# Ledger of designs, part 160: peptides against a protein of PDB entry 6TME

Target 1, 324 residues: chain A of PDB entry 6TME
Amino acid sequence: NRLKRAYIALQAWKKAFYSDPFNTAANWVGPDVCSYKGVFCAPALDDPSVLVVAGIDLNHADIAGYLPPELGLLTDVALFHVNSNRFCGVIPKSLSKLTLMYEFDVSNNRFVGPFPTVALSWPSLKFLDIRYNDFEGKLPPEIFDKDLDAIFLNNNRFESTIPETIGKSTASVVTFAHNKFSGCIPKTIGQMKNLNEIVFIGNNLSGCLPNEIGSLNNVTVFDASSNGFVGSLPSTLSGLANVEQMDFSYNKFTGFVTDNICKLPKLSNFTFSYNFFNGEAQSCVPGSSQEKQFDDTSNCLQNRPNQKSAKECLPVVSRPVDCS
Target 2, 324 residues: chain A of PDB entry 6TME as posed
Amino acid sequence: NRLKRAYIALQAWKKAFYSDPFNTAANWVGPDVCSYKGVFCAPALDDPSVLVVAGIDLNHADIFGYLPPELGLLTDVALFHVNSNRFCGVIPKSLSKLTLMYEFDVSNNRFVGPFPTVALSWPSLKFLDIRYNDFEGKLPPEIFDKDLDAIFLNNNRFESTIPETIGKSTASVVTFAHNKFSGCIPKTIGQMKNLNEIVFIGNNLSGCLPNEIGSLNNVTVFDASSNGFVGSLPSTLSGLANVEQMDFSYNKFTGFVTDNICKLPKLSNFTFSYNFFNGEAQSCVPGSSQEKQFDDTSNCLQNRPNQKSAKECLPVVSRPVDCS

## One batch from the design tools (peptide; made by RFdiffusion4, then SolubleMPNN)

Design b2_p18_6_s1 (from b2_p18_6, 7 letters changed)
Fold by OpenDDE base, seed 2:
Structure b2_p18_6_s1 (fold): chain B 324 residues (1-324), chain A 18 residues (1-18)
Amino acid sequence: as target 1 above (324 residues)
Amino acid sequence: SAAEERLAKILEELRASM
């Protein structure tokens, strides 16, 4: 009996709660699991005459605890939303039995350990949100082989380089922000055919931006701020026909910010502050447009306010990195 | 609930892919 297995799983989970401030699991008593708060039943896909637990939503419950291995008995779950809790430990490998998993949101918790590779075992997974946790180590390249709509990795402890397989991703939104990623952005990034938003904020990324970024025709948000990028902005950025928000601030970029970038047709905000740019086109000057907002603060620009001193600029500007 | 509505959509998509 599938509901009996679900009962075993849910009771094991209730026992794994250290704190339930809102008494969310107070009604988790007895065999009628479909009446449990945050538990949603539906007819099974393989047999519509059988009622199964198909979804869990415990968002914003502030529950402290862990995920016990018995959760692997919830084999019919397609939606698992437990964000904004205080769950700790690792994601159980037993969740590999949840072959219908479609949306997995464990964001804003206290999970630790490596990337939860069990997520790679789910053939139907479309939404993965593991942001605001303490996941660490390398990102498995295989994550980008999944047919995901969104990949949220931000605010974790991930290290190493971004996998070259990123170009295989079909996701519209990908966040890397506030991790410890290092190395260059892979040139394969230009192959991301469905990408709308990508965020690299606050990592240890370095090197030159790949020219292939200019192939991201559907991108509306591109944020590479607070990294260690060097060299000039790629001239191919003029190809970002749909970019609305672009941020390159807090890097080590040099060279000239061109008209072709600042005149992008959909551009509303372009921030390139806190770099070492030594020139900008008139179209890039803050206040030059009523429709666009620019920030050129703390560069090496002449005749602009709030720029770096000549002493700060000269050592960097005189030794530009050649990205060719 | 919003979760129930989302789940219904997910299950429809899963059925369509089978």
Scores: peptide ipSAE 0.697, ipTM 0.969, DockQ to the pose 0.968
Fold by OpenDDE base, seed 3:
Structure b2_p18_6_s1 (fold): chain B 324 residues (1-324), chain A 18 residues (1-18)
Amino acid sequence: as target 1 above (324 residues)
Amino acid sequence: SAAEERLAKILEELRASM
């Protein structure tokens, strides 16, 4: 009996709660699991005459606890939303049995350990949100082989390089922000055909930006701020016909910020502050447009306010990195 | 609820993909 298995799972989970400040699981009593707060039942896909637990939503419940292996008994769950809690430990490998998993949101918790590779076992997964946790280690390349709509990885402890497989991703939104990623952005990034938003903020990424970024014609948000990028901005960035928000601030970029970038047709905000740019086109000057906002603060620009000293600039500007 | 509505959509998509 599927509901009996669900009962076992949910009771095991309730037992795994250390704190339930809103008494969310107070009514988690008895075999009628479909009446449990945050538990949603639906007819089974394989047999509409059978009622199963198809969704869990415990968002914002501030529950402290862990995910017990018995959650693997919830084999019919397609929606698992437990964000903004205080769950700790690892994501149980037993969740591999949840083959209908479509949306998995465990964001804003205290999960630890490596990337939850169990997520890779879910063939129908479309939404993965693991941000604001303590996941660590390498990002599995296989994550980008998944047909995900969104991949939220930000605010974790992921390290190593971004996999070359990123170009295979069909996601519209990908966040890497506030991790420990290092190395270069893969050239394959330009192959992300559905990408609308990508965020690299606050990592240890380095090297030159790949020219292939300019192939991201659907991107509306591109944020690479707070990294260690070097060299000039690729001229191919003129291909970002739909970019609205672009941020390259807090890097080590050099060279000239061109008209072709600053005149992008949909550009609303372009921040390139806190770099070592030694020139900018007139169209890049803050205040030059009413429709666009620019920030050129703390570069090596002549005749601009709030720039770095010549002493700070000269060692970097005189030895620009050649990205060609 | 919002969750129920979202779940319904998900299940429809899953069913359509079968």
Scores: peptide ipSAE 0.691, ipTM 0.968, DockQ to the pose 0.965
Fold by OpenDDE base, seed 5:
Structure b2_p18_6_s1 (fold): chain B 324 residues (1-324), chain A 18 residues (1-18)
Amino acid sequence: as target 1 above (324 residues)
Amino acid sequence: SAAEERLAKILEELRASM
């Protein structure tokens, strides 16, 4: 009996709660699991006459605890939302049995360990949110082979390079922000045909920006701030016809910020502060447009306020990195 | 609830893919 298995799983989970401040699981008593707070039942896909646990939503419950292996008995779960809790430990491998998993949100918890590779086993997964945890180690390249709509990885402890497989991703939103990712952005990034938003904020990324970024025709948000990028901005950025928010601040960029970038048709905000740019087009000057906001603070620009000293600029500007 | 509505949509999509 599927509901009996669900009962075993949910009772094991309740036992794994260290703290339940809002008494969310107070009604998790008895065999009627479909009445449990945060548990949602539906007719099974393989047999509509059978009622199964199809969803879990414990968002914002502030529950402290862990995910026991018995959760693998919830084989019919397609929606698993447990964000904004205090769950710790690792994502159990037994969740591989949840073959209908469609949305997995464990964000804003205290999960640790490597990337939860069990997520790769879910054939129907469309939404993966593991942000604001303590996941560490390498990002498996296979994550981008999956037909995901959204991938949220930000605010963890991932340390790998960005996999070249990123170009295979069909995701519209991908966040890498506030990790320890290193190396260059792969050239394959330009192949992300469905990409709308990508965020690299606050990593250890370096090297030149690949020219292929300019192929991201659907991107509306591109944030690469707070990294170690060098060289000039690619001229191909003029191809970002739909970009609205662009941030390259807090890097080591050099060269000239061109009209072709600052006059992008949908550009609303372009921040390139805290770099070593030695020139900008008039269209890039803050206040030059009523519709666009620019920030050129702390560069090596002449006749602009709040710039770096010649002493700070000269060593970097005189030795520009050739990205060709 | 919002979760129930979202789940219903998910299940519909899953069913359609079968």
Scores: peptide ipSAE 0.714, ipTM 0.971, DockQ to the pose 0.966
Fold by OpenDDE base, seed 1:
Structure b2_p18_6_s1 (fold): chain B 324 residues (1-324), chain A 18 residues (1-18)
Amino acid sequence: as target 1 above (324 residues)
Amino acid sequence: SAAEERLAKILEELRASM
């Protein structure tokens, strides 16, 4: 039966533990898997008279080990939360059998290898959190074809470009931060109709910001800091009617920071420090507003404190990048 | 638990989509 399969899977997993500091699996004994710590049973969707393992929550257990292929026997699992452990290795392909997977959180572990493509096989997946691991290689474009609500990719070893398919994403939150992504932000970004928060912090992204960013009407957080972006800020950023937190710091931006950006109606924090901006509107000056916080530190602004030297500015400011 | 509550919501959504 289904619980017997779950028993086999869970016992195989217990055997795959190298360390269980909190003795989380101490009670993982016997056939009554529904009594196991971190194991949650529910009536099966296809037969409410049958009890099945529907969820796993081992968050913050500091367990060292790996995910054995027998986990594929947990075919009724819709919630799999194992963050903040020390699991290593790869995500087993056998998890493709978990067709009800809805939330998959393996964040803050020691997983390695390429993007876990098994996640693409889950038709009902809404939440994907693989942040704070050692996943590497390119991001598969197909991830954005999925009807996800949230995608957390930050703090990994992903490289290559951001897929053009990003515009197809229905996610409200997407994080790319602290990877090795390169190239430009795709122009298709403006098609992300449900986007509320997007974070690009600490990558190798470059080029001009696409004008289409201004089409992100629902975005509340936009952070592109610590990259290699060049050119002026798009004038279309005036369309970000709901942006609250905006960060363009630690790039190579040039030009003038306009009133249309700094007067955005819901803007709370706007950081554009550590660039090569050579002018700003009065509305962008730190202290000009009580409701808004600005940081213009380390630019090429005249009559402002803590700016770059003329020696540092001149070579860049005199050769502005044309983003047109 | 928080996990149980979340799971209940998930299962409800899954059931609704069937």
Scores: peptide ipSAE 0.721, ipTM 0.971, DockQ to the pose 0.968

Design b2_p18_6_s2 (from b2_p18_6, 8 letters changed)
Fold by OpenDDE base, seed 5:
Structure b2_p18_6_s2 (fold): chain B 324 residues (1-324), chain A 18 residues (1-18)
Amino acid sequence: as target 1 above (324 residues)
Amino acid sequence: SSAEERLAEILAELRAEM
C-alpha cells in the first residue's frame, strides 16, 4: 500500500526533526497522511483509483532535522519544497526512487556534502533549487545535460570549474553566485539558447570573458561581478540585444568600454566599477542617459571622479592581457 | 494552497508526457 509506505516515511521524518518551532508536524499522527500539514495527495498517475502522496511543502517551517533514508518510500512525490528550514546532513540517495520528481527545492537549509547526485537520477526534473546551503566539491557536468528550466546553485561551497556542458543547458535561469568556482567561463556558454538570467557573482572565476557571451540573445541579466576576470570586454557583447542588467564590477578588466556596449537597446543598468578600464565612450558616462544607469567608479578613467590612482593603475593598464 | 495548485499543474504535465 502506497499510503502505508508514505506513513512510514513521514513518521520517520517526524522522528528526524530536532526542532519544530511552529509545530508543523503536530498533526502528523495516524495513518491519514493526506491530512498532514504540508502533505498533498493526488490520484496516482499509473492508477487514478489510488491516492498517493504527490507533494510536500514545508517551506518556511524553520524545522531543524535531517532527511532520513525512509523518504525514499515517497515514490509518488513530484513536488518537494522544504526551503527555509534548518535541515542538515546529506540528501539521501534513497530519493532516487522518487522517479516523478519535478520540482526539488531544498534552498535555505544546512545541507552539506557533495552535489546531490541523486537529483541527476530524476528523469522529469525541471526545477532544482539547492541555493543557500553548504554543498561542496565539484559540480557534475551532467547537471546541464538535464532538461531543467531553472538551476539555482548560489550560496554554497562548490569548487572546480564551470563544466563545458553548460552550453547544453536549456535553463532560463542559472545561478552560480557566491561559491568557489574557478577557471574560465566555458566558450560553450553561447549555446545556451534559452538563457535569460545568469549570475556568477562572488566566485574565483578568472581569465578572459569568452566572445561567445555575445551570442546570448535572450539574456536579460548577466552578472559576472566580484571575480578575477581580466582583459577587455568582448566586442561581441554588442550582440546582447535583450540585456537589461549587466554587471562586471569588482574584476580586473582593462581596456576601453565601447559605445556599442553602452548603447545596447534594452540596457537599463550597466555596472563596470572597480576595474582597470582606461577609457569609456561618452555614452557610458554616468548621467549621460536618462533611461540607463552606469557606474564607472574606481577605474583608471581620466577626468572622472572616484578613480584609482596612477600608482594603482599603471602596473595593470600598461600590461593588458591579450584575450585574442 | 499555492503548492497544491502548482502540484496540479505538475501532475498534468507529467500525465501529458506519458
Scores: peptide ipSAE 0.709, ipTM 0.968, DockQ to the pose 0.957
Fold by OpenDDE base, seed 1:
Structure b2_p18_6_s2 (fold): chain B 324 residues (1-324), chain A 18 residues (1-18)
Amino acid sequence: as target 1 above (324 residues)
Amino acid sequence: SSAEERLAEILAELRAEM
């Protein structure tokens, strides 16, 4: 039966533990898997008279080990939360049998290898958190074809470009931060109709910001700091009617920071420090507003404190990048 | 638990999609 399969899977997993500091699996004994710590049972969707393992929550258990292929026997699992452990290895492809997977959180572990493509096989997946691991290689474009609500990719070893398919994403939150992504932000970004928060911090992204960013009407957080972006800020950023947190710091931006950006109606924090901006509107000056916080540190602004030297500025400011 | 509550919500959504 289904609980017997779950028993086999969970016992195989217990055997795959190298260390269980909190003795989380101490009670993982016997056939009554529904009594196991971190294991949650519910009536099966296809037969409410049958009890099945529907969820796993081992968050913050500091367990060292790996995910054995027998986990594929947990075919009724819709919630799989194992963050903040020390699991290593790869995500087993046998998890493709978990067709009810809805939330998959393996964040803050030691997983390695390419993007876990098994996640693409889950038709009902809404939440994907693989942040703070050692996943590497390119991001599969197909991830954005899925009807996800949230995608957390930050703090990994992903490289290559951001897929053009990003515009197809229905996610409200997407994080790319602290990877090795390169190239430009795709122009299709403006098609992300449900986007509220997007974070590009600490990558190798470059080029001009696409004008289409201004189409992100629902975005509240936009952070592109610590990259290699060049050119001026798009004038279309005036369309970010709901942006609250905006960060362009630690790039190579040039030009003038306009009133239309700094007067955005819901803007709370706007950081554009550590660039090569050579002018700013009065509304962008730190201290000009009680409701907004600005940081213009380490630019090429005249009559402002803590700016770059003329020696540092002149070579860059005199050769502005044309983003047109 | 928080996980149990979230699971109940998820299962309700999955049922609605059937």
Scores: peptide ipSAE 0.729, ipTM 0.970, DockQ to the pose 0.965
Fold by OpenDDE base, seed 3:
Structure b2_p18_6_s2 (fold): chain B 324 residues (1-324), chain A 18 residues (1-18)
Amino acid sequence: as target 1 above (324 residues)
Amino acid sequence: SSAEERLAEILAELRAEM
């Protein structure tokens, strides 16, 4: 009986709670699991006459605990939302049995260990949110082979390089922010056909920006701030016809910020502060447009306020990195 | 609830993929 299995799973999970400050699981008593707070039942896909646990929503419950292996008995769960709790430990391998998993949100918890590779086993997964945890190690390249709508990885401890497979991603939103990613952005990034938003904030990424970024014609948000990028901005950025928010601040960029970038038709906010740019087009000057906001603070620009000293600029500006 | 609504949508999608 599927509901009996669900009962076993949910009781095991309740037992795994260290703290339930809102008494969310207070009514998790008895075999009627469909009445449990945060548990949602639906007719099974394979047999509409059978009622199964199809969803879990414990968002914002502030529950401390861990995910026991018995959760693998929830084989009919397609929606698993447990964000904003204090769950710790690892994501159980037993969750591989949840073959209907469609949305998996464990964000804002205390999960640790490597990337939860069990997520790669879910054939129907469309939404993966593991942000604001303590996941570590390298990102599996296979994550981008999945047909995900969104990939939220930000605020973890992921390290190593961004996989070259990123170009295979069909996700509209991808966040890498606030990890420990290093190396260059893969040139394959330009192959992300559905990308609307990509965020690299606060990593250890370096090298030149790939020219292929300019192929991201659907991108509305591109944030590469707070990294170690060098060289000039690619001229191909003029291809970002739909970009609205662009941030390159807090890097080591050099060269000239061109009209072709600052005059992008949908550009609303372009921040390139805290770099080593030695020139900008008039269209890039803050206040030059009523429709666009620019920030050129703390560069090596002449005749602009709040710039770096010559002492700070000269060593970098005089030795620009050639990205060609 | 919002979760129930979203779940219904998800299940509809999953059913369509079968």
Scores: peptide ipSAE 0.705, ipTM 0.967, DockQ to the pose 0.962
Fold by OpenDDE base, seed 2:
Structure b2_p18_6_s2 (fold): chain B 324 residues (1-324), chain A 18 residues (1-18)
Amino acid sequence: as target 1 above (324 residues)
Amino acid sequence: SSAEERLAEILAELRAEM
């Protein structure tokens, strides 16, 4: 009996709660699991005459605890939303039995350990949100082989380089922000055919931006701020026909910010502050447009306010990195 | 609930893939 298995799983989970401030699991008593708060039943896909637990939503419950291995008995769950809790430990490998998993949101918790590779075992997974946790180590390259609509990785402890397989991703939104990623952005990034938003904020990324970024025709948000990028902005950025928000601030970029970038047709905000740019086109000057907002603060620009001193600029500007 | 509505959509998609 599937509901009996669900009962075992849910009771094991209730026992794994250290704190339930809102008494969310107070009604988790007895065999009628479909009446449990945050538990949603539906007819099974393989047999519509059988009622199964198909979804869990415990968002914003502030529950402290862990995910016990018995959760692997919830084999019919397609929606698992437990964000904004205080769950700790690792994601159980037993969740590999949840072959219908479609949306997995464990964001804003206290999970630790490596990337939860069990997520790679779910053939129908479309949404993965693991942001605001303490996951660490390398990203498995296989994550980008999944047909995901969104990949939220931000605010974790991930390290190493971004996998070259990123170009295989079909996701519209990908966040890397506030991790410990290092190395260059892979040239394969230009192959991301469905990408709308990508965020690299606050990592240890370095090197030159790949020219292939200019192939991201559907991108509306591109944020590479607070990294260690060097060299000039790629001239191919003129190809970002749909970019609305672009941020390159807090890097080590040099060279000239061109008209072709600042005149992008959908551009509304372009921040390139806190770099070592030594020139900008008139179209890039803050206040030059009523429709666009620019920030050129703390560069090496002449005749602009709030720029770096000549002493700070000269060592960097005189030794530009050649990205060719 | 919003979760129930989303679940219904997900299950419909999964059925379509079968």
Scores: peptide ipSAE 0.712, ipTM 0.968, DockQ to the pose 0.964

